# Ledger of designs, part 60: peptides against a protein of PDB entry 4XPM

Target 1, 160 residues: chain A of PDB entry 4XPM
Amino acid sequence: VMLHSKNVKGFLENTLKPYDLHSVDFKTSSLQSSMIITATNGGILSYATSNNDVPKNSINEINSVNNLKMMSLLIKDKWSEDENDTEEQHSNSCYPVEIDSFKTKIYTYEMEDLHTCVAQIPNSDLLLLFIAEGSFPYGLLVIKIERAMRELTDLFGYKL
Target 2, 67 residues: chain B of PDB entry 4XPM
Amino acid sequence: DIKGTIAFDTHGNVIESTGVGSQRIEDIGDLSKVTLDAEGFAQVQGDSLLVHLYKRNDITLAVYTSA

## One batch from the design tools (peptide; aimed at target 1 K17 L140 E151)

Design b2_p29_8_s2 (made by RFdiffusion4, then SolubleMPNN; from b2_p29_8, 12 letters changed)
Fold by OpenDDE base, seed 1:
Structure b2_p29_8_s2 (fold): chain B 160 residues (1-160), chain C 67 residues (1-67), chain A 29 residues (1-29)
Amino acid sequence: as target 1 above (160 residues)
Amino acid sequence: as target 2 above (67 residues)
Amino acid sequence: SRSNFMDELNEELDKFIKEGLDAIKKKFF
């Protein structure tokens, strides 16, 4: 099934789900945001956010979107820097992964008090970006985004 | 009598933590260096608590107990 | 399922932790 705008939005909304383990008493918050952005300019192609109790078309909604735009640009810039820095690619903040024979990297970034991770959708001009609260463990965040990327094979190789 | 847990990956990043484990994330550095037996287990005395380790598929689970 | 992948991951992690706990209990407790 081809990924259309509506489908992508729904996909990202699904990624917001918190983890709730029953084997141990462990539960996370929902992701604050989940986005697909361009690797070139950091432009947001699609996004989902938690706590959607903001009135539609309100100034608060606009401000929140603007904040996401800012964060996406900042993370894109950091990602771009790291992609051109071999030392950063060998740090604990970089996870080389392979999905269906496609190689990519997952980076974890602390943005103020938030925990974020970003990964290039394999062979594409797109980045998948998760933003979570500082209480969200990085290791779990990495596992989460890797799993999510495995569901985005339709976007592998996507060029703008 | 489990007092807490930490699960962490090969990068030393937390996957989950509970109880006292949530307050002892800094233990991961030392725990990651512990030599495991052939089955992936180890037991380490950590101050007043025992730490029981199990590693499988690049994930290490640490279980804290009083004894 | 693509629509259920996050729930599946949750279950997988939960299963792993459970198995680990059981293994530790079996060995040490």
Scores: peptide ipSAE 0.722, ipTM 0.953, DockQ to the pose 0.860
OpenDDE base, seeds 2, 3, 4, 5: peptide ipSAE 0.721, 0.721, 0.721, 0.721; ipTM 0.953, 0.953, 0.953, 0.953

Design b2_p29_8_s3 (made by RFdiffusion4, then SolubleMPNN; from b2_p29_8, 10 letters changed)
Fold by OpenDDE base, seed 2:
Structure b2_p29_8_s3 (fold): chain B 160 residues (1-160), chain C 67 residues (1-67), chain A 29 residues (1-29)
Amino acid sequence: as target 1 above (160 residues)
Amino acid sequence: as target 2 above (67 residues)
Amino acid sequence: SRENFMEELNKELDEFIKSMLDAIEEKFF
């Protein structure tokens, strides 16, 4: 098993796209960020962001990358705590799921005014992380991340 | 006529909301407790609106109408 | 597929919600 940055990044970019439910005339914003990070240190292995209209090597670009690093670390820490807390695993913010006979958990976290969702890619050292605006429904985030993991079977079992 | 909708999952998290439903997210708590019939339907009188409920595959859809 | 992920997800979910709306319409309207 190997992580291919370009292939994965393209998929993460796809996940940024909004929901558009014509049947009820409901549309979301794009995700702010979509990332694959390490479960151990919260290091970013691949990411896509809708806020990419920043000049290269600018202070704003550096700040945006640093912000992603900070959020990644914070969410990883919260995830790690919850994975070691049986009560948190039974809270309303945790969705146990099974994908191709592999068990994993989806967590929803409010980070300041943002809505986030994180899940461990089955049997791997990797986390999939979505960051969205506060108006983005948590229910849709959960659906998205579960379906996204089903498209990342080549990363199942990936160890650092 | 439909005045709005709310769809939510078994955790009470919103999937979608439109119209008056967008202003009644707090109704999810009560709507999730409504007893559904054998086919997954129910009707609930809510203030000035009637709520039509249907649940399938862990998703509940609430449709708000005036009658 | 990865290439059409959100397009497919949108289509599937939209059709699902539509089917639920249709069911409600048939039941109550």
Scores: peptide ipSAE 0.765, ipTM 0.961, DockQ to the pose 0.855
OpenDDE base, seeds 1, 3, 4, 5: peptide ipSAE 0.763, 0.761, 0.764, 0.764; ipTM 0.961, 0.960, 0.961, 0.961

Design b2_p29_8_s4 (made by RFdiffusion4, then SolubleMPNN; from b2_p29_8, 13 letters changed)
Fold by OpenDDE base, seed 1:
Structure b2_p29_8_s4 (fold): chain B 160 residues (1-160), chain C 67 residues (1-67), chain A 29 residues (1-29)
Amino acid sequence: as target 1 above (160 residues)
Amino acid sequence: as target 2 above (67 residues)
Amino acid sequence: SRENFMDELNKELDEFIQEGLDAIRKKFF
């Protein structure tokens, strides 16, 4: 199954779903945003946001997109710095993971009052980025993004 | 009766929290250091609550009870 | 499946918590 732009968008939209337990009374908010961005420049290739009630081409939509662009660039910069910092790679905010024999890292970042996590899609020029409210627990974000990356094998090795 | 729960990973980051557990995230630091038995269990006395621990597959579940 | 992988994850985690609760109940209660 090849991932096309439309498929990627739908994939990201699926990742927005809230976490809801029934064994105990625990439910998260939806992810605020889910994005695939370039590791090189932080450019957004695809994104989904839970705030979909904004009219198209409205000022609010433009502001929202601009905010995402800013966020993606900032996170890309932090990620780039950490990828060149051995100490940061051994911090509690870095999760080395292996998917189908491919190694990558998941980073958690506090961005203002938001909880974010980002991971390089293995051997690719792409990053998967989740942005959630501050109440969204980091451990769950990590599990969530790892699971999501396991479904993106078609993007493994993707080069710009 | 269960007063709350915390599930956390090996990095000490929360996976889920409920009830009093949501107000005791700072307990994770100490809970992560508790020696578990061969079955992955431990019970520790808190200030006014008992904490029951179960760890499996790198996830620790802490259950807070009054007794 | 890819279409419901998030639901599957949610279910898996829920089951884990439930199993843990059951195990703790059996062990201590």
Scores: peptide ipSAE 0.732, ipTM 0.954, DockQ to the pose 0.879
OpenDDE base, seeds 2, 3, 4, 5: peptide ipSAE 0.731, 0.731, 0.732, 0.731; ipTM 0.954, 0.954, 0.954, 0.954

## One batch from the design tools (peptide; aimed at target 2 I59)

Design b2_p30_1 (made by RFdiffusion4)
Pose (drawn by RFdiffusion4):
Structure b2_p30_1 (pose): chain A 143 residues (1-50, 63-86, 92-160), chain B 67 residues (1-67), chain P 30 residues (1-30)
Amino acid sequence: VMLHSKNVKGFLENTLKPYDLHSVDFKTSSLQSSMIITATNGGILSYATSNSVNNLKMMSLLIKDKWSEDENDTNSCYPVEIDSFKTKIYTYEMEDLHTCVAQIPNSDLLLLFIAEGSFPYGLLVIKIERAMRELTDLFGYKL
Amino acid sequence: as target 2 above (67 residues)
Amino acid sequence: SEEDSEELDEFISEMLTAIEEKVEEEEEES
């Protein structure tokens, strides 16, 4: 099994869109970036930006390790269930940036959202949980 | 009139904020400790501003008005 | 997505309505 590079890229581009509420006068900026990376090496499989390529590689490996350390050391952590599949959503403050990371269930891949410091964490968590519901094709993807 | 709002989750993380809500994010620590009535409502205040609380689906909404 | 933003908007609007109705009930009782 392999990834359909163009469609995954299109998916990540779609996860970039900001929230724009009218019930209250609230709107976020769009995500700084959205990436799928390996849980193993932190290598980037696909990404979308709304800063630079060099900067994403560094952040990705950093969050991969932070996630790796938290995932087996016996911040916020949100246990989630999707169609009886379990995963966990972590938030990490990366300098002035807000980030959410979660392992795509039973997969060797992580989904990573990078937003500005003004993007509320609780909202970023909802965004990534719902986005993961669209990634059933990637559940169990093994390297 | 409504002076502001804050919505926050069970971890106390913010989902959205407007008005004075964005200036009073620190209120969440106290607000999250408020025990709501049987229907999910409460009213509390730190100062001249009245905070109306309603919680459903693990999301608490606080709206700020005058007392 | 745009749909997610709409659903959140609707959810927050319902919560505001519920607060408004509760405030109106309290005024009537008073």

Design b2_p30_1_s1 (made by RFdiffusion4, then SolubleMPNN; from b2_p30_1, 13 letters changed)
Fold by OpenDDE base, seed 1:
Structure b2_p30_1_s1 (fold): chain B 160 residues (1-160), chain C 67 residues (1-67), chain A 30 residues (1-30)
Amino acid sequence: as target 1 above (160 residues)
Amino acid sequence: as target 2 above (67 residues)
Amino acid sequence: SEELSEELDKFLKEMLDAIKERLAAEEAAR
């Protein structure tokens, strides 16, 4: 199934779902947000948030979106810095991964009390960004975003 | 009787934690250094609990038991 | 995401079962 732009929103919404590892009696919360942003400017191309119980066009909604914009810019900046820092790329916060022969990196970042994870969609100008509560383990977050990226092959190589 | 679990990756980051494991995340540092047997298992005495380790495909699962 | 969760859950279950099996074997050998 081809992933169209209209389907991206739905995809991101689906990524919000929590992990339920019932075999070990572990369950996470839902992701707070899932986003695709530009690697160049940190602009949000698409996003999903678990806080959807906000009235449309409300001040709260606007503030929420603005907050996402801020976080996306901050994370993009940090990501950009790390991509130009060999030492950071070898820290425990960086996971080199290969998906279908495409190489990329997954970074984990603490954003205040939130756990975030960002990865460049292979060979693209796009970043996939997950924002979760602090209770969401980083190791699991990394797994989650890696698996999610495997479903975004249509965006591999996407250039702005 | 399992008192808790910790699963962690090769970076020492938690994948999941339950029970007493959630309170012993700091154990990962030492657990990651434990020599596993040929089958990928080990047992480590930790405080009042026994930790049972098993590693497969870059994931280590630690199971805490009383004995 | 649900499918992905199930994948990891299954994997962890297998690992947990392996540990349980090892414990059972060791106990039986005592």
Scores: peptide ipSAE 0.704, ipTM 0.942, DockQ to the pose 0.852
OpenDDE base, seeds 2, 3, 4, 5: peptide ipSAE 0.703, 0.703, 0.702, 0.703; ipTM 0.942, 0.942, 0.941, 0.942

Design b2_p30_1_s2 (made by RFdiffusion4, then SolubleMPNN; from b2_p30_1, 11 letters changed)
Fold by OpenDDE base, seed 3:
Structure b2_p30_1_s2 (fold): chain B 160 residues (1-160), chain C 67 residues (1-67), chain A 30 residues (1-30)
Amino acid sequence: as target 1 above (160 residues)
Amino acid sequence: as target 2 above (67 residues)
Amino acid sequence: SDELSEELDKFIKEMLEAIKERLEEQEELE
């Protein structure tokens, strides 16, 4: 099954859903945003946001998108630095994972008051990026993005 | 009588927290160093609360009780 | 609650029950 642009958007929208661990009465907020960006330039290929209160094409939406662009670029830059830093790759902010025999890394970054998580889609020029409120615990965010990447096999090996 | 919980990963990052556990996130540093028995369990006395630990598949669950 | 939440919730629940069972066993030994 080929993952088309509209499918990617829908996928990202689904990732916004909060975790509800009712067995222990724990529930998160929705993700603020979910994006697929280029590892090369931090360009946004697709995104979803939980902020649906802003009218489309409004100045507020433009500001929101611009903010996402800024964050994506900053995170991409940090990710690029860490990918070339052995020490950072061994920090608690880096999770090496293997999905279907493909190796990748998940990084957690705090951006102001937000909790973010980014991971390279295996063997691709793409990054999956989650942005959440500060109340969203990092350990759970990592689990969330790992599970999400397992559903993006169509993008494995994608080169720009 | 469970007063709260903390679940955390091998990096010491929180997965979930409830009750008094939400106010005891700083305990993870010490809890992560506790030696677990062969079945993955341990108990740690922490001030007024007893912490019950169980680890499975790189996730540690800490349950806080009064005794 | 979606499938992913249920998956993790189930896991956490099982761990919680394991702790409860261990507690009961220890109380019986006291």
Scores: peptide ipSAE 0.691, ipTM 0.940, DockQ to the pose 0.786
OpenDDE base, seeds 1, 2, 4, 5: peptide ipSAE 0.690, 0.690, 0.689, 0.690; ipTM 0.940, 0.939, 0.939, 0.940

Design b2_p30_1_s3 (made by RFdiffusion4, then SolubleMPNN; from b2_p30_1, 15 letters changed)
Fold by OpenDDE base, seed 2:
Structure b2_p30_1_s3 (fold): chain B 160 residues (1-160), chain C 67 residues (1-67), chain A 30 residues (1-30)
Amino acid sequence: as target 1 above (160 residues)
Amino acid sequence: as target 2 above (67 residues)
Amino acid sequence: SDELSEELDKFIGEGLAAIEARKAAEAAAA
């Protein structure tokens, strides 16, 4: 089944869901944002954001979207730099992973007080990007994005 | 008796933390260097708390107890 | 919750139980 734009949006919305464990008293906030962006320009192809009671088409929403655009561009730039930096690829902020014989990398980046995680969708010109509050643990964020990546096989090999 | 927990990955990044564990994330550096037994267990005495370690499938669980 | 939450709970639960078992064994041996 092909991932249509609406399906992608819905998928991203589902990734926003928080975790709530019962074995121990641990729960997370929802992701602030989940996006698919271009690896070339950091352009947002699809995104989902947590509801912060921001009216649609309001100035606050516009500012929020603009902020997302800015963050996506900044993260793309840093990702591009790291893809050409051997030291960064061997840091604890880089997770080489293999999905269905495709190799990719997951990077964690601190953006102001936010925790972000980005990964290139295998063999594609696309990046999956999660933005969370600073309280969201990086290790959990990495696992989360890896699991999400495994569900995006329809986008593997997508070229712009 | 559990005062807190930390679960962390092989990169030393937190997966979850609770209780006193949330205030002792810096312990991961030392805990990650602890040699575990064949079953994936270890104990480390730290200040007033005992840290119990359990590792399986590249995830380490640290449990803080008073004894 | 989702699959990951379940897996994490399972892991943590197993770990907690195993740690308790080890504590009990050590106490008995002391």
Scores: peptide ipSAE 0.675, ipTM 0.941, DockQ to the pose 0.801
OpenDDE base, seeds 1, 3, 4, 5: peptide ipSAE 0.674, 0.675, 0.675, 0.675; ipTM 0.940, 0.941, 0.941, 0.941; seeds 1, 4 fail the geometry check

Design b2_p30_1_s4 (made by RFdiffusion4, then SolubleMPNN; from b2_p30_1, 13 letters changed)
Fold by OpenDDE base, seed 2:
Structure b2_p30_1_s4 (fold): chain B 160 residues (1-160), chain C 67 residues (1-67), chain A 30 residues (1-30)
Amino acid sequence: as target 1 above (160 residues)
Amino acid sequence: as target 2 above (67 residues)
Amino acid sequence: SDELSEELDKFIKEGLEAIRKRLEEEEAAA
């Protein structure tokens, strides 16, 4: 089974779901956004957002999309810099991981008051990007994106 | 009686926090340095609270209690 | 992920039980 455009969109929408524990009184908000972007240009190939209250074709929607484009580009730039910086790759903001024998890295980035994390889909030209509120713990965010990456095997090795 | 919890990873980043734990995220720095026994357990005396540690699979759980 | 939530809950539950068990053992040894 191969992921198609509609399937990818649905997948990203599912990643927006919050976590709610019952062993302790802990609950997160939904992710603000979940995106697949190009590692080269930061272009958005697919995205999902929890803010669906904005009317379509409104100025607010345009601004929201533009904001996502801006954030994706900024994060891609930071990622690109870190991928070429050995020191940054050894910081606590970088999580080396291995998925199905493929090595990749998860980076956490503070974007103003937002918590973000990004990871290169193994052996691909694509990045998976999560954007959450500042209340969303980074450790949980990292685990979340790692688990999501494991579900994107159809995109492993995808080249532009 | 549990007053709060913190779960954190090997990078010192929070996975979850509740109660007084949410107000003591800065404790992770010191808690991460605590030597655990063979069962992955330790106790750390706090100011007014006792911190119980449990680590398994690279995740550490800190539980704050009054005693 | 619901699966991740379940895993985390399982871990926390395990940890809490381990802590309680240790406290009981210490009390019994005292």
Scores: peptide ipSAE 0.637, ipTM 0.930, DockQ to the pose 0.902
OpenDDE base, seeds 1, 3, 4, 5: peptide ipSAE 0.636, 0.636, 0.635, 0.636; ipTM 0.930, 0.930, 0.930, 0.930

Design b2_p30_2 (made by RFdiffusion4)
Pose (drawn by RFdiffusion4):
Structure b2_p30_2 (pose): chain A 143 residues (1-50, 63-86, 92-160), chain B 67 residues (1-67), chain P 30 residues (1-30)
Amino acid sequence: VMLHSKNVKGFLENTLKPYDLHSVDFKTSSLQSSMIITATNGGILSYATSNSVNNLKMMSLLIKDKWSEDENDTNSCYPVEIDSFKTKIYTYEMEDLHTCVAQIPNSDLLLLFIAEGSFPYGLLVIKIERAMRELTDLFGYKL
Amino acid sequence: as target 2 above (67 residues)
Amino acid sequence: TKYEDAMEEDNDELDTFIKEMLDAIKEKYF
């Protein structure tokens, strides 16, 4: 199996949209970036930006390792279940940026959100959990 | 009148904040320790501002008004 | 289109969720 590059890219572009609430006077900025990367090498398979390409490669590998270290060392961690599939969502402070990372269930891929420091973590976690519910096509994707 | 709001999750992370809520994010540590009534309500205050708490679906809403 | 709609729906559900929590506080204390 292979990734449909254009549709995954379109998916990530859609995950960039900000929240804009009217019940309370609250709005976020859009995500700085959204990426799917390998859990193995931290290599980027696809990305979307609302900062530079060089900067994303560095951050991706860094979060891959931080996630890798946490995933087997016997911050916030949110256990999640999607259609009986399990994954974990981690938050990492990357300098002044807020990030969330989660392994796409049973896959060799990670989904990574990068937002400004003003983007609330709890909200970033909800955004990535719901976004992962749209990625059933990628569950079990093995390299 | 409503002076501000904070919504936060079970890890104590913020989902949203407005008004004085954004200036009082540090309140979450105390607010998250409040034990709610059987219906999920509570009222507490640190100062002249009254905090109304309601929790459902692992999300706590705090709204700030005067006492 | 599907994914865009899903992103918009997420925002709408969250706004409704917060509104209902505010309404519950208003009915209780105000």

Design b2_p30_2_s1 (made by RFdiffusion4, then SolubleMPNN; from b2_p30_2, 12 letters changed)
Fold by OpenDDE base, seed 3:
Structure b2_p30_2_s1 (fold): chain B 160 residues (1-160), chain C 67 residues (1-67), chain A 30 residues (1-30)
Amino acid sequence: as target 1 above (160 residues)
Amino acid sequence: as target 2 above (67 residues)
Amino acid sequence: SKFEKSAEELNKELDKFIKEGLDAIKARFF
C-alpha cells in the first residue's frame, strides 16, 4: 500500500465542504482543517485547510502549519490515552463504528473553542482528523468523518 | 407552524438545529429520556412550546411548535 | 471526481432523512 500525496490531498480538501440542507434552513461552516496523521507520533502526512488565502512559503503559512502540528500532536496524545481507557471508550465522546467488517472508534474532543473529531483508519497506523469551529455540531461532525472513512478503504491496514 | 427543529444522535450530540431549536439545545437531556411509542413518536410540552419527537435509525428529530 | 460526488451524496442523505422525519411528524401530529 502506498500513499499518493496528491490524491489524498484532494480528498481532504473535499472533506472541508460544509453541509447545506434544504429541508430545513441549516448550513454549517467549512471545516477549518482536515488531516491524516500518524497514530504513533501525531505527524502530519497530509492536510487541507479552508483558509487558503495565506501566501505559499510565507511566514504566516509556516506559523499556520506549526499550529496544525501542535494540534495534531495534542489530539493524538489524547486519542492514545483514551484507547487505553475503558471508561473513556464508554463516554458520549466515543463512537464505536464498523466499516466493511472493520471496527474503529470515533472520538470527539473540544480544543479551546474548536470542535474536533478523530478516528483511526481501520487496522492502520493512521488517524483521520477534522477540526471545525465551535458552531459545527458534534453529531454531524461524527457522521461526516464516518462517511469520509468509508472512502479511504485503500488505506485500511496501512502500516508505517 | 414550526418554530424550530433539533436533530440529535444517541449520544445526545446535535446533528442539526434551526429556529428556536438552536436556542433549546439544553432540552436534549430531557428529550432523550422521553419514552417513544411503538412507531417512534412522542409529544412533550415545555413552557410555551410543544415538542414533537420522532426517532428512526438512531437519530431523533424534535420539532417545536406553539402550544 | 469520486470524492466530490461522495460529498454531495452525504449532504443529500441527511437532507432526505430530515425531510422524511418532518413529514412523519406532520402526518402524526398535525
Scores: peptide ipSAE 0.651, ipTM 0.944, DockQ to the pose 0.910
OpenDDE base, seeds 1, 2, 4, 5: peptide ipSAE 0.650, 0.649, 0.649, 0.649; ipTM 0.943, 0.943, 0.943, 0.943

Design b2_p30_2_s2 (made by RFdiffusion4, then SolubleMPNN; from b2_p30_2, 12 letters changed)
Fold by OpenDDE base, seed 2:
Structure b2_p30_2_s2 (fold): chain B 160 residues (1-160), chain C 67 residues (1-67), chain A 30 residues (1-30)
Amino acid sequence: as target 1 above (160 residues)
Amino acid sequence: as target 2 above (67 residues)
Amino acid sequence: SSFSKAAEELNKELDEFIKEMLDAIKKKFA
């Protein structure tokens, strides 16, 4: 399995787009960030952010990236703890799912005022992570990440 | 005459909310306990609104109406 | 590539599903 960074980056950028449910006149904001991180160390392999108006190599960009690094590490740590806690796996914050006969879990985490969800890409050392504003409902966030993960079969089984 | 909607999953987490539904997220706790008929429907009388429920594929949609 | 569905398509799927549920409710309680 090859990790094509350019293709993954484009995919993550595409996941940022909001939901617009015309049937009930409901629309979300865009995701703040979409990331693929390592399950082992929480390192960022690829990411996309809605705020692409930050000049490259600027202090603001550095701060933004550093913030993402910190959040990814914190979420990875929480995820790791929950993966070793049977009670947490049965909470309303954990969604066991099956994709093409592969089992994984989706976790929702409140990070200050942000809504996040994370899921291990099946049989891989990678986590898919969505970060959204607090107005983005968790149930929809879970659906979003599940649907997105179904399109990442090329990364299933990826080991570092 | 839909006044609002709430869609929620089996964990009680919101999928979407509109209108008066956005102000009645706390109703999910009670709505999730409602017994649905064989086709997955139910009606529940609220304070001043009627709630129409339908569940399919682990998603419950609640539609609030005046009658 | 496995990246076969755009975000718009995924949004459409859910929207259509909600629409079907809404229509079912309208039909049931009309």
Scores: peptide ipSAE 0.684, ipTM 0.942, DockQ to the pose 0.662
OpenDDE base, seeds 1, 3, 4, 5: peptide ipSAE 0.684, 0.682, 0.683, 0.682; ipTM 0.942, 0.941, 0.942, 0.941

Design b2_p30_2_s3 (made by RFdiffusion4, then SolubleMPNN; from b2_p30_2, 13 letters changed)
Fold by OpenDDE base, seed 1:
Order: structure tokens, then sequence, then C-alpha cells
Structure b2_p30_2_s3 (fold): chain B 160 residues (1-160), chain C 67 residues (1-67), chain A 30 residues (1-30)
């Protein structure tokens, strides 16, 4: 089943949901945002935000979107740098993963007080980007994005 | 009896933390170096707390209790 | 949604791991 624009949006919205354990008293916040962006220019193809109570076309919405655009570009730039840096690829902030025989990397980046995680969708021109509060553990964030990418097989190999 | 927990991955990044564990994330550096027994367990004395380690499938669980 | 199911499954798996660890530690040390 091919993921269409609406399907992708819905998928990203679902990624916002927090984890809530019952074995111990642990619950995360919702992700602040989840995005699919271009690896080439950092352009946002699709996004979801947890703060969706903002009226449409309001100044607050515009500012929020602009902020996402800025973060997207910054993270894309950092990702691009790391993809050309062997040392960064061997840091604790880089997780090499294999999904269905496709190799990719998950990077964690601190963006001000936010915890972010980005990964190239295998063999594609697309990046999946999660932005969470600083309280969201990186290890769990990495697992979350890995699991998410495993469900985006329709986007594997997507070229702009 | 349990004062807190930390679960962390092989990169030393937190997966979950509770109680005093949330305030002792810096312990992961030392805890990750602890030699576990054949069953994946270890016990480490740390200040006034006792840390019990259990590792399976590349995830380490640290449980903090009173010494 | 596939991810929703996957996320729930992992949540359960993680819970299971934590619980198993707690039980194992209890058995081992207490």
Amino acid sequence: as target 1 above (160 residues)
Amino acid sequence: as target 2 above (67 residues)
Amino acid sequence: DKFAKAAEKFNEELDKFIQEGLDAIKKKFF
C-alpha cells in the first residue's frame, strides 16, 4: 500500500504519542513534532505537531511552521556534515541500523533544550525527524524512530 | 524498597529512568563498565544506595535500592 | 496504523523487559 500525503500526515501524527510504562512509573511527553524532510534542502514534505490547538493561519501557526522550517534546515545541515564525517558516525550519537537489508543511520542532536533524532529513510532523499522535549530519553527516542522507519518501507528508495 | 531505575542502551543513552535513577544518569558511565556475571547480573555499592544490574539483549536495567 | 501497533507492541515489550528484570533482580539479590 503506497503511502499518500494524507497517509503520511496521519502516520506522523501517530508518532507523536508518548510511551507509557506500567512496570515502573515512567511516561514520556508527546513528541513536539515529527517530520519528513528532504535530505537535499531540508524542505518539509510533511509534518505533525503536538500543539495543534493553534488556529489555522494564525500568527502563532505561521511562527510555529517557520520555526519547524528553521529546525529542519539546521538538522539537515548537521546531518549532512555528519554523513561526511567518519568520526561523527562513530560517536555515541550515531546508531547504524539495518532495516530489511537496507542500511541507514540514526543521529541524535541536541537542539537548544530539545532532544532531536533524525534518520535517512533507506536509499531515499528523505529524512525522518523527531523533535522532543529534553526530558525524552535519547535511547528511547532512537528506538522510536527506528520502529517508525520500519513502517515506512513505501518510502524506501524515494527520490526527488 | 526500590528507589529508582535506569534502563540504558549500549551507547549509554537512557531508555527509561525513574526515581533516583532520573537524578543519577551520570552513573551510566560507570555502570556500563561493570563486569556482569554469566547470567547478566551485578551488584554495585554506590554511596548510600545499592545498584543492581541486569542486562539482556543489549539493554541494561539498573535498580537502585537502599544499601 | 501500522506504527501505532508497532509502538504499542514495543511499549509492551519494554514493559515486559523491565518487569522481567525487576523480578530477576529480586530473585537474585533479595
Scores: peptide ipSAE 0.689, ipTM 0.951, DockQ to the pose 0.770
OpenDDE base, seeds 2, 3, 4, 5: peptide ipSAE 0.688, 0.688, 0.686, 0.689; ipTM 0.951, 0.951, 0.951, 0.951

